# Peptides against a protein of PDB entry 3T6J, part 202

Target 1, 375 residues: chain A of PDB entry 3T6J
Amino acid sequence: PIVESYIGFIESYRDPFGSRGEFEGFVAVVNKAMSAKFERLVASAEQLLKELPWPPTFEKDKFLTPDFTSLDVLTFAGSGIPAGINIPNYDDLRQTEGFKNVSLGNVLAVAYATQREKLTFLEEDDKDLYILWKGPSFDVQVGLHELLGHGSGKLFVQDEKGAFNFDQETVINPETGEQIQSWYRSGETWDSKFSTIASSYEECRAESVGLYLCLHPQVLEIFGFEGADAEDVIYVNWLNMVRAGLLALEFYTPEAFNWRQAHMQARFVILRVLLEAGEGLVTITPTTGSDGRPDARVRLDRSKIRSVGKPALERFLRRLQVLKSTGDVAGGRALYEGYATVTDAPPECFLTLRDTVLLRKESRKLIVQPNTRLE
Target 2, 372 residues: chain A of PDB entry 3T6J as posed
Amino acid sequence: PIVESYIGFIESYRDPFGSRGEFEGFVAVVNKAMSAKFERLVASAEQLLKELPWPPTFEKDKFLTPDFTSLDVLTFAGSGIPAGINIPNYDDLRQTEGFKNVSLGNVLAVAYREKLTFLEEDDKDLYILWKGPSFDVQVGLHALLGHGSGKLFVQDEKGAFNFDQETVINPETGEQIQSWYRSGETWDSKFSTIASSYEECRAESVGLYLCLHPQVLEIFGFEGADAEDVIYVNWLNMVRAGLLALEFYTPEAFNWRQAHMQARFVILRVLLEAGEGLVTITPTTGSDGRPDARVRLDRSKIRSVGKPALERFLRRLQVLKSTGDVAGGRALYEGYATVTDAPPECFLTLRDTVLLRKESRKLIVQPNTRLE

## One batch from the design tools (peptide; made by RFdiffusion4, then SolubleMPNN)

Design b2_p21_2_s1 (from b2_p21_2, 13 letters changed)
Fold by OpenDDE base, seed 5:
Structure b2_p21_2_s1 (fold): chain B 375 residues (1-375), chain A 21 residues (1-21)
Amino acid sequence: as target 1 above (375 residues)
Amino acid sequence: TLGSGPTGLTAPGLPVVRAPE
């Protein structure tokens, strides 16, 4: 077997300032069969990057073909086991030297195991479809998230010598119609500038890229889905995201006005964006469960994903990228924290919904690390 | 803003996907 590992102070999710890495390490075995799908995605990455909703001037000047591997993790040391990883975490290095993507396949497989009777917040008619396509849709989402999410976009930088990596005279901010007015100075990084929102903001951008690009037929074809199956995978991927946005409320602490998990905050933000789009795209309805206690249902109108959802996500995703590229911390914080705000304002009444989410919370699933043997 | 809590889920949900920080 091909063995891969990583070790070090890598992820900064536990740092309130988003800068200091937590010690993590894993040992894993390459899953060749699953890796082949991601290799096909990598082969199409340069073309798919052009489909992202920002000008080429806001994309990397040169596409660097990354490595993308599916791994079965044998051991993982850290506060949590991820489903996917993009490293290194230094934007300057990713932009100039490249990056590596990994999917922790057996971690994903565990996450796919959902019992129908325990599946919360979905319409009954969606449950079977959700169970059927959750796994495949996750593979698509993780691939896009890592490769084309985290792997996309340019940071505007002025180096130590005062040189810019962009043409100040010709590059136009698509949101303002003006020349670029802000950038990263030498020594400034994404994390150092955006600090407390950096991790969640980037996760939100990556998740949004996944939702946006999964609508492209070529993406589904790469993963082996066509026709009705492709449409079902798309639907379930979007449905899963809006559901996750509701589930995310578990990780909000009202008394501290903070989020405890970056990815869940990101998913809540996406839910808010899609709710704001209106037109019946997403509906969250408080209900009463069979036990007589509060419940809720999330409904996504499949027919409005492309007509309503995509344009809303496009605009939002472009704004995320532009603010990131220009190092506009004030604008980025205002945008992101605006969508990340949790209140009890109607019609959603998110704080009330949070109580429902907590009430319906299931026991934590425990992941047991495997042993191997020769057969 | 981000908290300093665990990255893992305490309830059924989407898997955590790590990104460059």
Scores: peptide ipSAE 0.020, ipTM 0.605, DockQ to the pose 0.065; fails the geometry check
Fold by OpenDDE base, seed 4:
Structure b2_p21_2_s1 (fold): chain B 375 residues (1-375), chain A 21 residues (1-21)
Amino acid sequence: as target 1 above (375 residues)
Amino acid sequence: TLGSGPTGLTAPGLPVVRAPE
């Protein structure tokens, strides 16, 4: 078997300031069969990057073909087991040296296990569809999230010699229509500048890329979905995201006004963006469960994903990227924290919904390390 | 992975520090 491993101080999710990496490591075996889809995605990556809602000047100057493999994890040492990974985490290195993507296939397989009777917050009519397509849609999302999410975008930098990695005279900020007015100086990094929001902000960007690009027919074709199946995968992917945004409330601590999990915060932000889009795209309805206790239902109007959802996400995603590229911490923080704020304001009453989420929360899955043998 | 956190998506419900369902 082809064995892959990594080890070191890699992920900073546990650092509130996003700067200090947690020691992590894994040993995994390449799943050749599952890697094929991701290889096809890589082959289309350069073209798909052009579909992202920012000018080429905000994208990497040179496309560096990354590795992307599906891995079956044999052992994982860390505080959490991801479904996918994009490394290195340093944007400058990603821009100049490239990156590697992995999907942790057997982790995803665990994630796909869903019992219908335990599936919360969905309409009954969506449950079977959700169960059917959760796995496939998540494969799509992970692939896009890693490769085209984390693997996309450029940081504007002035080096120690005063040279810029962009043309100050010609590059225009698409949000302002003006020349670029801010950038990263020598020694400044994404994490150092955006600090407390850096990890979650980036996850939000990556998740948004996934949702946005999964609408592209070529993406679905790469993953082997066409026609009605492709539409169902899209629907379930978006539905999963908005549901995740509700579930995210479990990881908010009202007393401390903080989030305990970067991805869940990101998913809540996306939910807020899609709710803000209005027009009946997303609806969260408090209900009463069969047990007489509070419950809720999330509804996504699939007919409005492209007409309402996509434009909203496009605008939001562009803003995320522009603010990231320009190192506009003030603007970025204002935007992101605005959407990440959890209040009990109508109509959503998110703090009240949080109580419902906590009441209905499922037990965390236990993941046990597998073994393998050579026969 | 942007940021020092695992870039990997976690499915909701996974004990991953990231996002259980």
Scores: peptide ipSAE 0.021, ipTM 0.642, DockQ to the pose 0.205; fails the geometry check
Fold by OpenDDE base, seed 2:
Structure b2_p21_2_s1 (fold): chain B 375 residues (1-375), chain A 21 residues (1-21)
Amino acid sequence: as target 1 above (375 residues)
Amino acid sequence: TLGSGPTGLTAPGLPVVRAPE
């Protein structure tokens, strides 16, 4: 088997300032079959990057072909096991030197197993479809999230010599219609500038890229889905995201007005964006469970994903990228914290929904480290 | 990274681990 590993101070999710890495490491074996799908995705990456909703001037100047591999984890040491990885975690290196992507396939498999009777917050008519396509849709999402999410976008930089990596006279900010007015200076990084929101903001951008690009037929074809299956994968991917946005409330601490998990905060933000789009795209309905206690149902209108959801996500995703590229911390914080705010304001009453989420919380999943043998 | 930590995975259910090749 092909063995991959990494070790070191890598992920900064546990740093309140998003800067200091937690020490972690893994040993994994390559899943060749799934890796082949990701290699096809890599082969299409340069073209798919052009489908993202920002001008080429906000994308990397030169496409650097990354590696992408599906891995079955044998051992993982850290506070949590990711489903996917994009490294290095330095935007400057990503755009100048390249990057590597991995999908932790057997970690994803843990997410695939769902007992229908325990599946919360979905309509009955969605449960079987969700169970069937949760795994495949998540593979698509991870691939897009890592490769085209974290792997996309350009930071505008002025180096120590005063040189810009963009043409100040010709590059236009698509949100303002004006020339670029802010950028990263020497020594400034994404994490150093955006600090407390940097991790969650970037995860939100990457998740949004996944949702946005999963609508592209070529993406589904790469993963082996056609016709009705492709549409079901899309639907379940979006449905999973809006459900995740509701579940995210578990990780909000009202007393401290903070989030305890960057990805879940990101998913809540996406839910808010899609709710704001309106037109019946997403509906969260409080209900009463069979036990007589509060419950809820999330409904996503499949027919409105492309017509309502995609445009809303496009606008939001473009704003995320533009603010990131220009180092506009004030604008970025205003945008992101606005959507990340949790109140009990109607119609959603998110704090009340949080109580429902906590009430319906399932037991924490345990990851058991596997063994392997050579035959 | 996507889904950092077990709680980052939103799907409920029993843990299923694929056997490596």
Scores: peptide ipSAE 0.021, ipTM 0.590, DockQ to the pose 0.091; fails the geometry check
Fold by OpenDDE base, seed 3:
Structure b2_p21_2_s1 (fold): chain B 375 residues (1-375), chain A 21 residues (1-21)
Amino acid sequence: as target 1 above (375 residues)
Amino acid sequence: TLGSGPTGLTAPGLPVVRAPE
């Protein structure tokens, strides 16, 4: 349909346990031109799923062709407007019935109108490139995040009758080399098991899929990027992620040891993973701004994205998926909370950097509902 | 969902009024 809408209890980000949906709704119009790019991505999805760093036994048994459209939002009622949506939010239904993806194209467009002089935490040499390619790179990231992030992976389940959706004798955990020792029982869900970390963990997995698969030439080709442009889109996508990981500190509350935004926590975790990879891939340098106040710079070495970044992200992403598939809450929590911990330990001194982030915080932007007319 | 909540869009720039094609 040309007009898309939904209404109901959809997203659970505001529930500390990740289970109770917020009541929201939108009305949007299909952008046909942008939707064509996502249709090409859907056409390649089954092949691209095979590029993910886990065995086929940890992927969905059957590929279900999803719907993916770009939407221009006319009205959105909720606590926040997403850039992309993957529904339903039930992994069991995604596996058996399929899913729908949408990109909120005009929301994405608004995000990119950053003035160069207001762009924080980047090197001067990166600012123009970042401004030029932020939009296109984010389109790629959203498409991958929704379709191949949220749309990927299998949960191992034992049903009410005691039947497994996997072969217990032949499926091997790639991290342990052993048979599968844990799974979801009847009535257990992703959200019910992983609870407080479920939303952020899943967003981290989806964002990691985006970064990982954006390195694939076929993905960039689908979006119309080749040669030097494709490499610049990759670079800016990764640069945006590591910058977002720093910006994420705004949403951490030290006194409560908690995160107030799932996606930002996820982005911080990814930053920590890429920092851990070392070898000069990512560098955060405290500086003094022109105003004499604390500032910082994030540098990403583009020449090390494939050699250092990709392998680090591959290992991390595989671990996320394996722990998710097996319902290993203890292992998943240990991994994720480990990377999500914010301390003032050197060399990064993240609590000190948080003060810098807060100092450089931009004014809250308001999204205004557009007006339309019949011509 | 990407961009859900206040941080989903790091810097929503001013709505570039796309001129209707």
Scores: peptide ipSAE 0.021, ipTM 0.615, DockQ to the pose 0.082; fails the geometry check

Design b2_p21_2_s2 (from b2_p21_2, 12 letters changed)
Fold by OpenDDE base, seed 2:
Structure b2_p21_2_s2 (fold): chain B 375 residues (1-375), chain A 21 residues (1-21)
Amino acid sequence: as target 1 above (375 residues)
Amino acid sequence: SLGRSPTGLTAEPLPVVRAPE
């Protein structure tokens, strides 16, 4: 078997300032079959990057072909086990030296093991479809999230010598129609500038890339989905995201006005974006459960994903990237914190929904190290 | 950080992993 491992101070999710990594590590075995799908995705990555909703000037000048491997985790040490990893966690290094992607395949598989009777917040008609396609859709999402999410976009930089990595005279900000007015100076990084929102903001960008690009037939074909299956994978991927946005409320602390998990905050932001799109794309309806207690249902109109959802996500994703590229912290914070704000304002009444989410919360599960055998 | 956490996954038992050939 091919064994992969990493160890060190890698992820900064537990640092309020996004700068200090926590110590973590894993040992895993390569899943060859799933890795082959990711290799095909890598082979198409340069072309797929062109489908992202920003000008080529906001994308990397040269695509550096990364490694992408699906791994079955044997052991993971850390505060939490991810479904996917993109390293290094430095945008400058990703831009100049390249990166590596990993999908933790068996972690994803565990996430799929939800029993139908315990599946919350979905309509009955969606439950079987969701259970069937949650796994495959998540594989697609993780692949896109890591490779084309975290692996995409350019930071505008002025180096120590005063040279720019972009043409100041010709590059136009697509949001303002003006020349680029801000950039990263020598010594400034994504994390140092965006600080408290950096991790969640980047996760939101990566998740948005996944949702946006999963609509592309070539992506689905790479993963072996065509026709009705492809459409179901798309639907379940988007449905999972909007459901995740609701579930995310568990990780919000109203008294402190803060989020305790960066990915969940990101998913809530995406939910807010898709709700704002309107036109019946996403509906969250408070209900009463069979136990007589509060419940809720999330509905996603499949027919409106491309017509309503995609354009809304496109605009939002472009804004995220432009603000990131230009180092516009004020604009980025205003945008992101605006969507990340949790109030009890109608019609959604998110604080009330949070109570429902907490009420319907499943018992905490523990990740148990798997048994392995050599055949 | 760029590690993606699964939605709603706090912790679950990992499946038995067979070593690839």
Scores: peptide ipSAE 0.014, ipTM 0.523, DockQ to the pose 0.090; fails the geometry check
Fold by OpenDDE base, seed 4:
Order: C-alpha cells, then sequence, then structure tokens
Structure b2_p21_2_s2 (fold): chain B 375 residues (1-375), chain A 21 residues (1-21)
C-alpha cells in the first residue's frame, strides 16, 4: 500500500492567539478508490471557484491544481484526529505555491455510525433521512470544505518593496463600492493579524463554502447524486450543520466567555446566521423528552434553503471573504464575535439551550489505534 | 487547517473503515 505521513508543529487550534502550532503526526494508508472520487472534484475546482460569492479579484490570481487524497489513518498523534486536512496553513503560500488536501476516510466512517435511538435534537420525520444521508453528505461537505473552502480566496498584500498583489486603482470592494483601503503588510499573516478569531473564522468560512457550493448540481453529480437523492443530500448536509450549531454549545464555557473548539464555534456562527435569516428557515424548539427532562428539536425547512438560506449565507460568506482579503480585523472581529456571542436572550435563550445540550450529550468516543495484518 | 468531526471532537485513529461513496 501507499503510505503517507507528516510530522511537525502544524495546527494552531490550541493556541489562543492562533500562532503556535501543536506538535502533530500521522501515518496513514492511501485509499485509492476514494481518492479517485476526490480527484474528480479537483478536476472541477477551477470552475467551481468561480461560483463563490466574491469577485474574481478576491480569488486567487492563478489556479494551482492541488492534490487530494483519501487516507486511512493507522496512527495519529495529536489532541484530536480531523476528518480532513488542508495544508499549508499559510494563506500566502496557498495562493502562490498551492496546497494539498487530505480526507481521513476511516475517521469519517466513525462519524457515520449513529444509532437512531441516540440521535438527538431532530424531528422524528428527519431521523431516518438523516441516518441514510449523513455519511454521503459528510463526504460532500468535507471535500468542499477542504478543497474549495480552505483552498479559496486571496489576501491583498503589500510586500516589503511596496508592491501590491492587486491593482489599487481598479479593484473594488463589493461591500462598500469603494477602492481597497486596507491590506496585509509585509510580515503580517492571517493568523498574526486576526489572532484569537483566526482559526474559528477560517473554519466558518470553509464550512460556509461547503454549504453554499453543495447546492450546485455539478458538485452532487461528482459525488454520484442526482434527482431526489441530490436534494436529500443537500437537505441533510444543511440539517447537519444547523444541528451541529446547537451541539456546539457543549464547547462553550460561559464563565470564561470562551469557545474550546474552533470548528464548533464556527458551526454555531453559521446557525446564528441562518436563524437571523428568519422566514421559518431554521427553528429551534425547546421540548420535554420522554424522560420528562428538557430536550430540543431543530427544524430546517428544505423548501427555504435556496430562497432564504442561500442568500443569507451568500451575503455572510462574501463579508467573511472581503474582510479576510482586506485584513480588516476590526470589521472581521465585529462581525464574527457578534455571531459567536452566546447569551440567554430571547427567543433562542442559548445559555438555557446549552443546559439541554449538556444534559443530552453522549459520552466521548474513545478512538483507538487500528491493527493491520497480512492475509 | 483541519475538518473536525461534525459531532464534536474525535480522538485517535480508528480501524480502516471506508466511507460511503
Amino acid sequence: as target 1 above (375 residues)
Amino acid sequence: SLGRSPTGLTAEPLPVVRAPE
């Protein structure tokens, strides 16, 4: 088998300032069959990038064909094993030198294993559909998240010699209608500039790209879904995200006003965006469980995903990208922290909902190193 | 960057299990 590995100080999620990498390493085997599927997505990446809700001037100047490999992990040393990886973690290198994508296939497989009786916070009518399509929808989401999420967008930079990587006279900020007024200076990076929000903000952008682009028929075709199946995959992908936004409350510490997991914070932000869209798109209803204790239900109106959800996500995602590209930390922080704030204000009463989430949480799964053998 | 588990944190590698196509 083809073996891949990496080792080093790579991910900065455990650094509150998003700068210091945690020591991490893995050994994995290439899954050739699944890798071939992601290769088809790579082949369409250049065209799909044009579907993102920002002007070409805010996208990478040159498309660099990335690698995308599905891996079955044998050993992973770190604080947590991801479902996917996009490297390098430097936006300047991503846009000038390219990037690599990895899907950790056997990690995803574990996430697919959900028992119906243990599935929380969904309407009964959605449970069977959710169980059926959760796996396939995750493959779509992870592929888009890594390849077209983390793999998209441009940072505006002025180098040490004073040269710009964009035309100051012609590039227009789509949010303001004005010329670009801010950028990254020499030595400034995404992580150094956005600091405490950088990791979660970027994950939010990547997750939003996944939700937004999964609506594109070509994406679903690449993954082998058409007709009613494609619509169900879309629905379950969006439903999973809004459910994840509720589940995210487990990872919020009210006493410290702190999020303990960047991806879960990102998913909560997306939930807030979709709730703000209104019009009955997303509804969270406190209920009483069969045990007489607090419970909750999340409902997503599938008929409003395109009419209400997509426009809301489009606007939000564009703002995320524009603020990122221009290095507008003040604007970016105001936007992101606004949606990331957890209060007990009506109608959602998120702190109260958090108590419900904690009450209904499952025990953390212990993932162990697999054994391999020759047969 | 990493794509973490949709259900929360994942810990360590699992046996080779293929994801659905």
Scores: peptide ipSAE 0.015, ipTM 0.538, DockQ to the pose 0.082; fails the geometry check
Fold by OpenDDE base, seed 5:
Structure b2_p21_2_s2 (fold): chain B 375 residues (1-375), chain A 21 residues (1-21)
Amino acid sequence: as target 1 above (375 residues)
Amino acid sequence: SLGRSPTGLTAEPLPVVRAPE
């Protein structure tokens, strides 16, 4: 088997300022079959990047072909095991040397072992479909999230010599219709400028890219889905995201007005965006469970994903990118924190829903070191 | 150096797949 490993101070999620890395390490084996799908995605990446909802001037000047590998983890040392990784976390290295994408395939597989009777917050009619397609849809989402999410977008920079990496006279901000008025100065980074929201904001952008691009037939074809299967994968991917947005409330601390998990905050933000789109796209309904206790159901109207969901996500995703590219911290914070705010305001009453989420919380699943067996 | 935020996708708490006894 092909063995891969990494070790060091890598992820900064535990740093409130998003700057200091946690010490992590893993040893994994390459999954060749799944890696082949990601290689096909990489081969199409340059074309797919053009489908993202921002001008080419806000995209990387040159596409650097990354590596993308699916790994089965043998051992992982850290506070939590991710489903996907994009490294290095240094923009200068990503721009000059490139980056590597990793999907932790067997971690994803464990996530899918949900029993139907324990599946919360879904309509009964969606449960079987969700169980069937959760795995495949998540593979699609992770691939897009890592490769085309984290791998996309340009930062406008003025270097130490005063030179710009963009044409100040010709580049137009698509949101304002004006010339670019802000950028990153020498020594400024994404994390240093956006600080407390940087990690969650970037995860939200990457997740949004996944949802947006999974609608493209070529993406589904790369993963081996066509016709009705492709549509089901799309539906389940979007359904999983809106459900995750509800589940995310577990990771909100009302007393401190803060989020404890960056990805979950990101998913809640996406849920809020899709709820704001209206037109019956997403509905969250408080219910009473069979046990007589509070419950809830999330419904996503499949027929409105492209007509209502896509345009809403397009506008939001473009705004995220433009604010990121221009280093507009004030605008970015206002946008992101606005959607990340959790109140008990009608109609959603999110604080009340949080109580329901906590009530329905399943026991934490423990991932343990696997046994290796030669078959 | 332009540092990017951590890109690790954390899945939902993964169910412990217990090997069937």
Scores: peptide ipSAE 0.015, ipTM 0.541, DockQ to the pose 0.321; fails the geometry check
Fold by OpenDDE base, seed 1:
Structure b2_p21_2_s2 (fold): chain B 375 residues (1-375), chain A 21 residues (1-21)
Amino acid sequence: as target 1 above (375 residues)
Amino acid sequence: SLGRSPTGLTAEPLPVVRAPE
């Protein structure tokens, strides 16, 4: 088998300022079949980048072909095991030197193992479909999230000599219609500038890219989905995201007004964006469970994903990117923290829903050491 | 930090066995 590994101070999610990496490492074997799908995605990446909802001037000037591999983890050391990785975590290096993507496929497989009777917050009619397509939809989401999410976008920079990496006279901010008025100075990075929101904001951008681009037929084709299956994968991917946004409330601490998990915060933000879109796209309904205790149901109208969801996500995703590119921390923080705010305001009453989420909380899945054998 | 799992799953840092395809 082909063996992959990495080690070092990699992820900064445990740093409140997003600057200091936690020591992490893994040893894994390559899943060739799934890696082949990601290779096809990489082959289409340059084209798919053009489908993102920002002008080419906000995209990387030069496409750098990354590696993308699906891995089955044999060992992992860290505070938590991820399902996907994009490295390095330095935007400057990603833009100049390139990057590598990995999907930890067997981690995903474990995450997908949900019993129907334990599946919370879904309508009964969606449960079987969700169980069937959760895995495949996540493969799509991981690929898009890592490769085209984290792998996309340009930072506007003024170097130490005063030179810009963009034409100040011709580049227009699509949100304002004006010339670019802010950028990164020499020595400023994404993490240093956006600090406390940087990680979650970037995850939100990457997740949004996944949802947005999973609607593209070419993406689904790359992963081997066509016709009704493709539509089901799309539906389940979006359904999973809105459900995840509800589940995310577990990771919010009301007393401290903070989030304890960047990805979950990101998913909550996306849920808020899609709820704001209205028109019956997403509905969260408090219910009473069979045990007589509070429950909830999330409903996604499949027929409105493209008509309502996509435009809302497009606008939001564009704003995320523009604010990121221009280093507009004030605007970025206002946007992101606005959607990340958890209150008990109607109609959603998210703090009340949080109580429901906590009440329905599943036991933490235990991951155990595998034994790999050659047959 | 950039480029982490879209699943949000943060489990114990232990190896996982993949189900046969």
Scores: peptide ipSAE 0.018, ipTM 0.558, DockQ to the pose 0.139; fails the geometry check

